# Peptides against a protein of PDB entry 1MQS: the designs that were tried, part 7

Target 1, 223 residues: chain A of PDB entry 1MQS
Amino acid sequence: ILKMLFLNKDLNNNDNITTITDDIFNQQEIIWKVLILDIKSTATISSVLRVNDLLKAGITVHSLIKQDRSPLPDVPAIYFVSPTKENIDIIVNDLKSDKYSEFYINFTSSLPRNLLEDLAQQVSITGKSDKIKQVYDQYLDFIVTEPELFSLEISNAYLTLNDPKTTEEEITGLCANIADGLFNTVLTINSIPIIRAAKGGPAEIIAEKLGTKLRDFVINTNS

## One batch from the design tools (peptide; made by RFdiffusion4, then SolubleMPNN)

Design b1_p9_2_s1 (from b1_p9_2, 6 letters changed)
Fold by OpenDDE base, seed 3:
Structure b1_p9_2_s1 (fold): chain B 223 residues (1-223), chain A 9 residues (1-9)
Amino acid sequence: as target 1 above (223 residues)
Amino acid sequence: MFKLELKTL
């Protein structure tokens, strides 16, 4: 998260948040920027950062992407939002209206190819692609509740998995969503786990999906 | 390397 707030520049990761922000504050001119969030990413940020941390990172204002935001044409913007069509459309509209000077786009999880193509197409039509400085998948689609505990914040997951009225498709869909969240978490930790799951239930489905995602990722990064 | 154990309640 801090790396993102500093426009994905390399930071010394060995220090705590306070030390990093203090060092940057003391050593470099702070680039003031706007942080644009959605409901989900707001929860993510709030779980790991304090308001003072945002300020030290050069965040002057933070707003929800769906809120009516005043133009700040001389200020760079960091988007940290879910990879949805709605958010893409809003970002493009902000680009069209010259709402900010520069656009640093960070998605909370992997942007699907169809949405990437849509973003690219819409941006090309605007003729303002030069204002988009970065597009990243941050893999931060989870909430840190404790130093060694996180939540995917998936509503009704327990009920869905245990309700006999739930369809196989719904279970499979939920398992895929859980696997995606776990995948993002694993990438953030930057360590490949040994996955263990009980056989014959949702845990196995999740384990298989997660395992596949991790294998595919490792293959693609080592090639 | 860490262990990820998936359990359904």
Scores: peptide ipSAE 0.109, ipTM 0.810, DockQ to the pose 0.022
Fold by OpenDDE base, seed 1:
Structure b1_p9_2_s1 (fold): chain B 223 residues (1-223), chain A 9 residues (1-9)
Amino acid sequence: as target 1 above (223 residues)
Amino acid sequence: MFKLELKTL
């Protein structure tokens, strides 16, 4: 998260959030930015950062992507939002209207290829591609509640998995969503786990899906 | 390296 707020520059200090923010705040000219969030990313950021941390990172204003936002044509914007068609369309509309000076786009999870192509196509039509400075997948679609505890915030997961009326397709779909969230969490921790799951249930399905994703990622990163 | 144990409640 902090790296994103500093425009994905390498932060040299492995130290505490406070030390990093204090060092940057004291040593560098603060680049003031607007932070645009959605409901999901707001929960993610709020679980990890304090209001003062955002200020120290140069965030002057933060708003929801679906809210009416005043134009700040001389101020750069950081988008941290879910990879959806709706959010892409809003970003492109903001670009068309010159709402901000520069656009740093960060998705909470991996942007599907079809949506990336859609974004690229729409941006090309605007003729303002030079204002888009970054497009990143941040793999940050979970909430940290306390040290060593996180939530994927998947509504009714317990009910869906334990309702005998739930179809196999619904269970498989939910397991895929859980595996995606776990994948993003693992990447954020920057350590590949040993996965253990009980056989014969949703846990096994999740484990297999997650294992496949991690193996594919390692292969693609080393190639 | 850490252990990820998946359990259904």
Scores: peptide ipSAE 0.090, ipTM 0.786, DockQ to the pose 0.022
Fold by OpenDDE base, seed 4:
Structure b1_p9_2_s1 (fold): chain B 223 residues (1-223), chain A 9 residues (1-9)
Amino acid sequence: as target 1 above (223 residues)
Amino acid sequence: MFKLELKTL
């Protein structure tokens, strides 16, 4: 998250958030930015950062992507939002209207190829592609409740997995979502886990899906 | 390297 707030520059310090923000704040000229969030990403940010941390990161204003926002054509914007068509359309509209000086787009999870293509196409039509400085998949679609605890904030997951009326398709779909969330967390931690799961249940399905995702990622990153 | 144990409740 902090890396994103600092425009994805390398942060070399393994120190506490406060130390990192203080060090960066003291060492570099603060670039003031607008932070644009959605409901999900707001929860993510709020789980990790305090209001003062945002200020120290140079966030002058933070707002929801769906809310009416005043133009700040001289201010760069960081988008940290879910990879949805709706959010893409809003970003593009903001681009069209010259709402901000620069656009640093960060998706909470992987942007599907079709949506990336849509984004690219829409941006190309605007003729303002130069204003888009970054597009990142941040893999931060989770809530950190404690330093060693996170939540994927998947509603009714327990009920869905344990309701005998739940279809195999629904279970599989949910397991895929969980695996995606875990994948994001693993990438954020930047360490490949040894995955263990009980056989014959949702845990196994999740483990298999996650394992596949991780293997594919490793292969693609090393290629 | 860490261990990820998946448990279904």
Scores: peptide ipSAE 0.127, ipTM 0.818, DockQ to the pose 0.023
Fold by OpenDDE base, seed 2:
Structure b1_p9_2_s1 (fold): chain B 223 residues (1-223), chain A 9 residues (1-9)
Amino acid sequence: as target 1 above (223 residues)
Amino acid sequence: MFKLELKTL
């Protein structure tokens, strides 16, 4: 997250957020930026950072992407939002209206190819592609509740998995969503886990899906 | 490298 707030520049690995922000704040000229969030990313940011941390990172204002936002044509914007068609359309509209000086786009998870192509096409039509400075997948689709605990914030997961009325399709879909969340978490930790799961239940399904995602990622990264 | 243990409640 902090790396994103500093426009994905390399930061010195210190364990303490306060130390990182203080060091950067003291050593570098602060670039003031607007942070654009959605409901999901707001929860993610709020779970990890305090308001003061955002200020130290040079965030002057943070707003929801769906809110009516005043133009700040001289201010760079960081988008940290879900990879959805709706958010893409809003970003493109903001670009068309010259709402900000520069656009640093960060998606909370992987942007599907079809949406990437859509974004690229729409941006190209505007003739303002030079304002798009970055597009990143941040893989931050979880909430940190404690330093060593995170939540995927999937509502009713337990009930859905244990309700005899739940269809196999619904279970499979839920397991896929859980696997996606775990995948994003693993990528954020930047370490590949050894996965263990009990046999004969949802845990096994999730483990298999996650394992496949991780293998595919490793293959694609090493190629 | 860490261990991820999946437990369904």
Scores: peptide ipSAE 0.118, ipTM 0.818, DockQ to the pose 0.023

Design b1_p9_2_s2 (from b1_p9_2, 6 letters changed)
Fold by OpenDDE base, seed 4:
Structure b1_p9_2_s2 (fold): chain B 223 residues (1-223), chain A 9 residues (1-9)
Amino acid sequence: as target 1 above (223 residues)
Amino acid sequence: MFKLKLSTL
C-alpha cells in the first residue's frame, strides 16, 4: 500500500517493511496527490493506514470513485479501485474531463485482459494516454484485521461451503474466489507458501486452485 | 517460506 502511495517507487528500505515507521515517509519525496477509492479499497486502506499516514504519504484528498469530485487539474491522482468495467469507465471519464494532471491507476486485484484492452482502447480514443502514468495490479483485495490476520471479506462463505443445498458449481466458484484472494495475499507477502489442505473438501479445491495460480504466476514472471 | 494450512470449520 505504501509503495502504491509513493507512486510505486522502490522504497529503499529492505523488503521487510512490516511496520509503518516515520523513516519510510522521510525517505520519500512528498508529492501531493488525490487518492481515489471504492468501497472495497477504502476498507482495505482503512485496515492498514490511518488518516495521518495518508497525509504523510502526500495524500491531500481522498474520495470515492463514484462521488462527485471536483476537478484538480494540476494534481496527480492515485486510483486504487476494484478491476471493474464501471471503475474503468469512470477513470476514463475523469481523464476526458481533465480532472487530474496525472493518473496512477492501481487495481486491487488482477485486471482481466479484456478489461485492460477496454481501458487501453478508451484511453487511446481520448488522445490523453500520456496522462496515464501507471497501471498496476496491486493484489490487495483483502482486509487486514490484525498484524497477522486478514479477511477476504467474502460474505456467507461458511454457509455456502457447508449448506448441503449448495451446488458443486457454487462451491467451486466460491473456492475460486477464495483462491484468488489467497493468491493476492501471497503475492503481497512476496513469499510462496507450502500449501497443506485436508483431502475431500473445499480446502483441497482451494489448495489446488491456489497452487495452479501460483505456479502459473511463477512461470510467467520467470519467462 | 511459510506454511499455509487450509482448514474448513
Scores: peptide ipSAE 0.145, ipTM 0.814, DockQ to the pose 0.023
Fold by OpenDDE base, seed 1:
Structure b1_p9_2_s2 (fold): chain B 223 residues (1-223), chain A 9 residues (1-9)
Amino acid sequence: as target 1 above (223 residues)
Amino acid sequence: MFKLKLSTL
């Protein structure tokens, strides 16, 4: 998250900035910028950072993407939002209206190829592609409740998995969502786990899906 | 390396 707030620049040599220290903030020129969030990303940011941390990172104003926002044409903007068609359309509209000087786009999870193509096409039509400075997948679709505890914030997951009326398709879909959340969490921790799951239930389905995602990721990054 | 145990409990 901090790296994102500093425009994904290589913060000094320690890739492992696990601790927010005053030293991190003192070494960088403060660029004042706007932070644009959605409901999910707001919860993520709020779980990890304090208001004072945002200020130290140069965030002057933070707003929801769906809110009416005043134009600040001379101020750069950081978007940290879910990878949805709706959010893409709003970003493109903000670009068209010259709402900000520069656009740093960060998605909370992996942007599907079809949506990336849509974004690229819409941006191309505007003729303002030069204002988009970054597009990143941040893999931050979870909430940290305690130092050693996180939540995927999936409502009724327990009920859905244990209700005998739940269809196999619903269970499979939920397991996929859980696997995606775990994948993002694992990438954030930057360590590949040994996965253990009980056989014959949702845990196994999740383990298989997660394992596949991790293997695919490792293959693609080493390539 | 850490262990990820998946449980439905």
Scores: peptide ipSAE 0.128, ipTM 0.802, DockQ to the pose 0.022
Fold by OpenDDE base, seed 2:
Structure b1_p9_2_s2 (fold): chain B 223 residues (1-223), chain A 9 residues (1-9)
Amino acid sequence: as target 1 above (223 residues)
Amino acid sequence: MFKLKLSTL
């Protein structure tokens, strides 16, 4: 998150957020930016950063992407939002309207190819592609509740997995969502786990899906 | 390297 707030520049690896923000705040010129979030990413950021941390990272204003926002044509903007068609359309509209000086786009998870192509096409039509400075997948789609505890914030997961009326398709879909969340978490931790799961249940399905995602990722990053 | 144990409650 901090790396993103500093425009994905290399930060010195320090385990303490306060130390990182203080060091940067004291040693480097702060670039003031606007942070644009959605509901999901707001929860993510709020779980790990305080308002003061955002300020130290150079965030002067933060707003929801769906809110009416005043133009700040001389201020760079960081988008940290879910990879949805709706958010892409809003970003493009903001680009068209010269809402900000520069656009640093960060998606909370992997942007599907079709949406990437849509974004690229729409941006191309605007003739303002030069204002888009970055597009990143951040893989930050979870809530940190404690230093060693996180939540995927999937509503009714327990009920869905244990309701005999739940269809196999629904279970599979839910397991996929859980696997996606775990995948993002693993990437954030930057360490590949040894996965263990009980056989014959949702845990196994999740393990298989997660394992596949991790293998695919490793293959693609080493290529 | 860490271990990820998946358990359904």
Scores: peptide ipSAE 0.118, ipTM 0.798, DockQ to the pose 0.023
Fold by OpenDDE base, seed 3:
Structure b1_p9_2_s2 (fold): chain B 223 residues (1-223), chain A 9 residues (1-9)
Amino acid sequence: as target 1 above (223 residues)
Amino acid sequence: MFKLKLSTL
């Protein structure tokens, strides 16, 4: 998150900035910028950062993406939002309206190819692609509830998995969503886990999906 | 390397 707030610049070779120290803020030139969030990313940010931390990172204003925001054409903007069509359309609209000077786009999780293509197409039509400085998948679709505890904030997951009226499709879909969240968490921790799951239930489905995602990621990163 | 145990309640 801090890297993102500093425009994904290499924070002096300490890749493991897990602790918010005053030293981190003092070593970098502060660039004042706007932070645009959605409901999910707000929860993520709020779980690990204080308002004062945002200020120290150069965030002068933070707003929800769906809120009416005043144009700040001379100020760079960081978007940290869910990878949805709606958010893409809003970002593109903000680009069209010259709402900010520069656009640093960070998605909370992996942007699907179809949405990436849509973003690229829409941006191309605007003729303002030069204003988009970054597009990143941050893999931060979770909240930190305690130093050693996180939540994917998936509503009714327990009920859905245990209700006999739930369809297999719904279970599979939920398991995929959980696997995505775990995948994002694993990438954030930067350590591949040994996965253990009980056989014959949702845990196994999740384990298989997560395992596949991790394998695919490792293959693609080493290529 | 850590262990990830998946369990349903």
Scores: peptide ipSAE 0.149, ipTM 0.817, DockQ to the pose 0.022

Design b1_p9_2_s3 (from b1_p9_2, 6 letters changed)
Fold by OpenDDE base, seed 3:
Structure b1_p9_2_s3 (fold): chain B 223 residues (1-223), chain A 9 residues (1-9)
Amino acid sequence: as target 1 above (223 residues)
Amino acid sequence: MFKLKLSRL
């Protein structure tokens, strides 16, 4: 998150920022910028950072993406939002209206190819592609509840997985969503997990899906 | 039961 707030610049070589210290903020040139969030990403940020931490990172204003926001044409903007068509359309509209000087777009999870193509197409039509400085998948689609505990914030997951009325398709879909969340978390922690799951249930499905994603990722990054 | 153990590298 802090790396994102500093425009994904290499924060000095201590990749292990486990604690928000004043030293992190003192070493960076403060660029004043706006932070645009959605409801989900707001929860993510709020779980880890305080308002004072945002200020120290150069965030002067933070707003919801769906909120009516005043133009700040001379100020760069960081978007940290869910990869949805709605959010993309709003970002493009903000681009069209010259709402900010520069656009640093960060998605909470992987942007689907179709949405990436849509974003690219819409941006191309505006003729203002030069204002988009970055587009990143941050893999931050979880909430930190405690220093060693996180939540994927998937509503009714336990009920859905244990209700006899739930269809196999619903179970497999939910297991995929859980695996995606776990995958994002693992990437953020930058650690290889040991996955253990009971056989013959949703846990095995999740483990298999997560394992596949991790293997695919490792193959693609080592190639 | 699902358990994820992260090895601290």
Scores: peptide ipSAE 0.047, ipTM 0.696, DockQ to the pose 0.025
Fold by OpenDDE base, seed 2:
Structure b1_p9_2_s3 (fold): chain B 223 residues (1-223), chain A 9 residues (1-9)
Amino acid sequence: as target 1 above (223 residues)
Amino acid sequence: MFKLKLSRL
């Protein structure tokens, strides 16, 4: 998160910033900017940062992407939002209207190829692609509740996995979503987990899906 | 509550 708030510039060689210290803020050039969030990303940010931390990171204003926002054409903007068509359309509209000077786009999870192509197409039509400085997948689709505890905020997950009326397709779909959330968390922690799951249930399905994603990621990163 | 245990290497 802090790296994103500092425009994904390499925060001095301490890749292991596990603790928010005043030293992190003092070592960085403060660029004043706005932060644009959705409901989900607001919960993510609020779980780990206070308003004062945002100010120290140079965030002058934060607002919801769906809210009416005043133009600040001389101010750069950080978008940290879910990878949805709706959010993409709003970002492009903000670009068209010159709402901000620069656009740093961060998605909470991996942007699907079809949405990336849609974003690229819409941006190309505006003729303002030069204002988009960054597009990142942040893999921050979870809430930190305690230093060693996080939530994927998947509603009714327990009920769905244990309801005998739930279809195999629904279970498999939910297990995929859980595996995606866990994958994002693992990437953020930057550590390879040992996966342990009970056999013969949703836990095994999740473990297999997560294991596959991690293997694929390692192969693609080392190639 | 569904729990998956992940251990760091």
Scores: peptide ipSAE 0.030, ipTM 0.673, DockQ to the pose 0.024
Fold by OpenDDE base, seed 1:
Structure b1_p9_2_s3 (fold): chain B 223 residues (1-223), chain A 9 residues (1-9)
Amino acid sequence: as target 1 above (223 residues)
Amino acid sequence: MFKLKLSRL
């Protein structure tokens, strides 16, 4: 998160910012910027950072993407939002209206190819692609509740997985969503997990999906 | 039961 707030610049060659220290803030040139969030990303940021931390990172204003926001044409904006068609359309509309000087786009999870193509197409039509400075997948689709505890915030997951009336398709879909959330968490922690699951249930499905994603990621990163 | 153990790299 802090790296994102500092426009994804390398914070002092220490990939391991394990502790928010005042030293991190003192070594960076403060660029004043707006932070645009959705409901989900607001919960993510609020679980880890305080308002004072945002201020130290140069965030002057933070707002929800769906809220009416005043134009600040001389101020750069950081978007940290879910990878949805709706959010993309709003960002493009903000670009069209010159709402901010520069656009730093960060998605909470991996942006699907079809949505990336849609974003690229819409931006191209505006003729303002030069204002988009970066587009990143941040893999921050979870909430930290305690230093060693996180939540994927998937509503009714337990009920859905244990209700005999739930279809195999619904279970498989939910297991995929859980595997995606776990994948994002693993990437953020930058650690290789040991996966253990009981056989013959949702746990095995999750383990297989997660294992596949991790293997694919390692192969693609080393190639 | 699903268990995820993260080893710090």
Scores: peptide ipSAE 0.044, ipTM 0.693, DockQ to the pose 0.025
Fold by OpenDDE base, seed 4:
Structure b1_p9_2_s3 (fold): chain B 223 residues (1-223), chain A 9 residues (1-9)
Amino acid sequence: as target 1 above (223 residues)
Amino acid sequence: MFKLKLSRL
């Protein structure tokens, strides 16, 4: 998150910042910027940062993407939002209206190819692609509840996975969603997990899906 | 039961 707030510049200190210290902020040039969030990303940010931390990171204003926002044409904007068509359309509209000087777009999870293509197409039509400075998948679609505990905030996951009335399709879909969340978390922590799952149930499905994603990622990163 | 143990690289 802090890296994102500093426009994804390399933080000179160890990637493993476990504690927010004043030293983190003192090492970076403060660029004043706007932070635009959705409901989900607000929860993510709020789980790890206080308003004062945002200020120290140079966030002058933070707002919800769906809120009416005043134009600040001379101020760069960080978008940290879910990868949805709706959010993309709003970002593009903000771009069209010259709402901000620069656009740093960060998605909470991987942006699907079709949405990336849509974003690219819409941006191209505006003729203002030069204002888009960054587009990143942040893999931050989770909430940190404690320093060593996170939540994927998937409602009724346990119930759905254990209800005998739940369809195989629903289970498989939910397992995929869980695997995506875990994948995002693993990438954020930058650690290789040891995955253990019981055979013959949702746990195995999750483990397999997660394992596949991790393998694919490693292959693609080393290529 | 699903268990994930993360080891730092």
Scores: peptide ipSAE 0.047, ipTM 0.699, DockQ to the pose 0.026

Design b1_p9_2_s4 (from b1_p9_2, 5 letters changed)
Fold by OpenDDE base, seed 2:
Structure b1_p9_2_s4 (fold): chain B 223 residues (1-223), chain A 9 residues (1-9)
Amino acid sequence: as target 1 above (223 residues)
Amino acid sequence: MFKLQLYSL
């Protein structure tokens, strides 16, 4: 998150967020930015950072992407939002209207190819692609509740997975969502885990899906 | 209840 707030520049690894922000704030010229969030990413950021941390990272204001926002044509913007068509359309509209000086786009998870193509196409039509400085998949689709504990914030997951009325398709879909969340968490921690799960249930499905995602990622990053 | 465990390497 901090790396994103500093426009994905390399930061010195420190164990404490406060130390990192203080060091950067004191040693580097602050670039003031607007932070645009959605409901999900707001929860993610709020679970990790305090308001003062955002300020120290150079965030002047933060707003929801769906809210009416005043143009700040001389201010760079960081988008940290879910990879949805709706959000893409809003970003493109903001680009068309010259809402901000520069656009640093960060998605909370991987942007599907079809949406990437849509984004690229729409941006191309605007003729303002030069204003888009970055597009990143941040893989931050979880909430940190306390040290060494996080939540995927999937409502009724336990009930759904244990309800005899739940269809196999629903279970598989939910397991995929859980695996995606875990995958994002693993990437954020930057450590590949050993996965163990009980056989014959949702845990196995999740483990297999997660394992596949991790293997695919490792293969793609090492190539 | 299902159980999934992740271990750091």
Scores: peptide ipSAE 0.053, ipTM 0.694, DockQ to the pose 0.023
Fold by OpenDDE base, seed 3:
Structure b1_p9_2_s4 (fold): chain B 223 residues (1-223), chain A 9 residues (1-9)
Amino acid sequence: as target 1 above (223 residues)
Amino acid sequence: MFKLQLYSL
C-alpha cells in the first residue's frame, strides 16, 4: 500500500516496505496527490493506515470514486479501486473531463483481460492516454466483511514490521506472535488453510511459522 | 479447506 501511495517507485533497497518509518516520510519533496477509493478499498486502507500516514505519503484529499468530486486539474490522482466495469467507466469519465493532471490506477485485485482491453479502448478514444501514468494490480483484495474480520489485537504490529530501526529479533518475535494468533484462529475455524504469502517479507516469515505449527499439529493429532 | 493469503503491507 505504501509503495502505491509513493507511485510505486522503488523506495530505497530495503525490501521491508511493510514498516512506515519516519525515514520513508523524510523525503524532501512531497508530491501532493488525491486518493480515490471505493468502499472496499476504503476499508482496506483504513484498517492499515491512519490519516496521518496518508498525509505523510502526500495524500491531501481522499474521496470515494462514486462521489461527486471537484476538478483538480493540476493535481495527480491515485485510484485504488476494485477492478469493475463501473469503476473503469468512472475513471475514463474523469479522464475525459480532465479532472486531474495525472492518473495512477491501482486495482485491488487482478484486472481481467476483457476489462483491461475495455479500459485501453476507452482511453484511446479520449486521446488522453498520456495522462494515464500507471496501471497496476495490487493484489490487495481484502474482502473485509465485518462479520469475518478479526483482530489479533497486537498493537503497533504494522509499525514494528515496517520500521527500519526494528531489529531482526523483534521482527521474528512479532512474526511468531502473529503466527500463534493465526494458529489459534485456524484451530477455532477447525480447517487447515492453504497458506500463501509474498516472498521476502514478514508475511513469508509468518507463513513459514504458521505452516510449521499446523504441520506439527496434524502429525500429533493423527498419531 | 480455505485459502489464507498473507500480505505484508
Scores: peptide ipSAE 0.131, ipTM 0.834, DockQ to the pose 0.047
Fold by OpenDDE base, seed 1:
Parts: C-alpha cells; structure tokens; sequence
Structure b1_p9_2_s4 (fold): chain B 223 residues (1-223), chain A 9 residues (1-9)
C-alpha cells in the first residue's frame, strides 16, 4: 500500500511504516496527491494505515469514487479501486473532464483482460492517454484486523457453505471467491505456502483453485 | 515458506 501511495517507486527500506514515511518525508519533496477509493478499498486502507500515514505519503484529500468530487486539474490522482466496469467508466469520465493532472490507477485485484481492453479502448478514444501514468494490479483485496489476522470480508460465507439448500454452483462460486482472496493475500506476503485441506468439502475446492492460481502465477512470472 | 491449513466450519 505504501508503495502505491508513493507512485509505486521502489522503497528500499524494510523498516516500519513510520520509518519509511519519515525518511521519505525528510528526503524528498512531498508530491501532494488525491486518493480515490471505493467501499472495499477504503476498508483495506483503514485497516493498515492511520490518518497521519496518508498525510505523510502526500495524500491531501481522499474520496469515494462514486462521490461527487471537485476537480483538481493541477493535482495528480491515485485510484485504488475494485476492478469493475463501473469504476473503469468513472475513471474514464474523470479523465475526459480533466478532473486531475495525472492518473495513477491501482486495482485491488487482478483486472480481467476484457476490462483492460475496455479501459484501453475508452482511454484511446479520449485522446488523453498521456495522462494515464500507471495501471497496476495491487492484489490487496483483504482487511487486516490484527498483525497476524486478516479477513476477506465475504458476507454470509458460513451460512452459504452450511445451508443444505445452497446449490453446488453457489458453493463453487463462493470457493472461487475465497481462493481469489487467499491468492491476493499470499502474493502480498510474498511467500508461496504449502496448502493443506480436508478432503470432501469446500476446503478442498478452495485448495485446488488456489493451488492452480499460484502455479499459474509462478509459471508466468518465471517465464 | 509457510503452511496454509484450510478448515471448514
């Protein structure tokens, strides 16, 4: 998250958030930026950063993407939002209206190819592609509640998995969502786990899906 | 490397 707030520049220090922010604050001229979030990413940011951390990172204002936001044409913007068609359309609209000087787009999870193509096409039509400075998948679709505890914030997961009226398709869909969240978490930790799950239940389905995603990722990264 | 154990409740 801090890397994102500093425009994905390499932060060489493995030190605490406080040390990193203090060092950057003292050594570099602060570039003031606007941070645009959605409901999900707001929860993510709030779980790991304090208000003072945002200020130290040069965030002057933060707002929800769906809120009416005042134009700041001389200020760069960081978007940290879910990879949805709706959010893409809003970003493109903000680009069309010259709402900000520069656009640093960060998605909370992997942007599907079809949506990436849509974004690229819409941006191309505007003729303002030069204002799009970055497009990143951050893989930060989780909430940290404690130093060693996180939540995927999937509503009614327990009920869905344990209700005998739930269809196999619904269970499979939920397991896929959980696997995606775990995948993002694993990538954030930057360590590939040994996955174990009990046989014959949702845990096995999740383990298989997660394992496949991790294997595919490793193959594609080493290629 | 760490172990990820999945439990169904």
Amino acid sequence: as target 1 above (223 residues)
Amino acid sequence: MFKLQLYSL
Scores: peptide ipSAE 0.118, ipTM 0.822, DockQ to the pose 0.022
Fold by OpenDDE base, seed 4:
Structure b1_p9_2_s4 (fold): chain B 223 residues (1-223), chain A 9 residues (1-9)
Amino acid sequence: as target 1 above (223 residues)
Amino acid sequence: MFKLQLYSL
């Protein structure tokens, strides 16, 4: 998150900036910028950072993407939002209206190809593609409750997985969502785990899906 | 490298 707030610049050699120390903020010139969030990303940010931390990172204003926002044409903006068509359309509209000087777009999870293509197409039509400085998948679709504890914030996951009335399709879908969340978390940690799960349940399904995603990722990044 | 143990309660 801090890396994102500093426009994904390589913060010096300490890749493991897990601790918000004053040293992190002192090492970089503060660029004032706007942070645009959605409901989900707000929860994520709030779980890790305080308002004062945002200020230290140069966030002068933070707002929800769906809120009416005043134009700040001379101020760069960081979007940290869910990868949805709705959010893309809003970003493009903000671009069209010259709402900000620069656009640093960070999606909370992987942006599907179709949406990426849509974004690219819409941006191209505006003729303002130069204002789009970054598009990142941050893989931060989780909430950190404690330094070593996180939540995917999937409502009723336990109930859904254990309710005998739940369909296989629903279970499979939920397992996929959980696997995606875990995948994002693992990528954030930047370490590939050894995955273990009990056989014959949702845990196994999740493990298999996660394992596949991780393997595919490793193959694609080494290629 | 860490171990990720998944539990289905």
Scores: peptide ipSAE 0.131, ipTM 0.832, DockQ to the pose 0.023

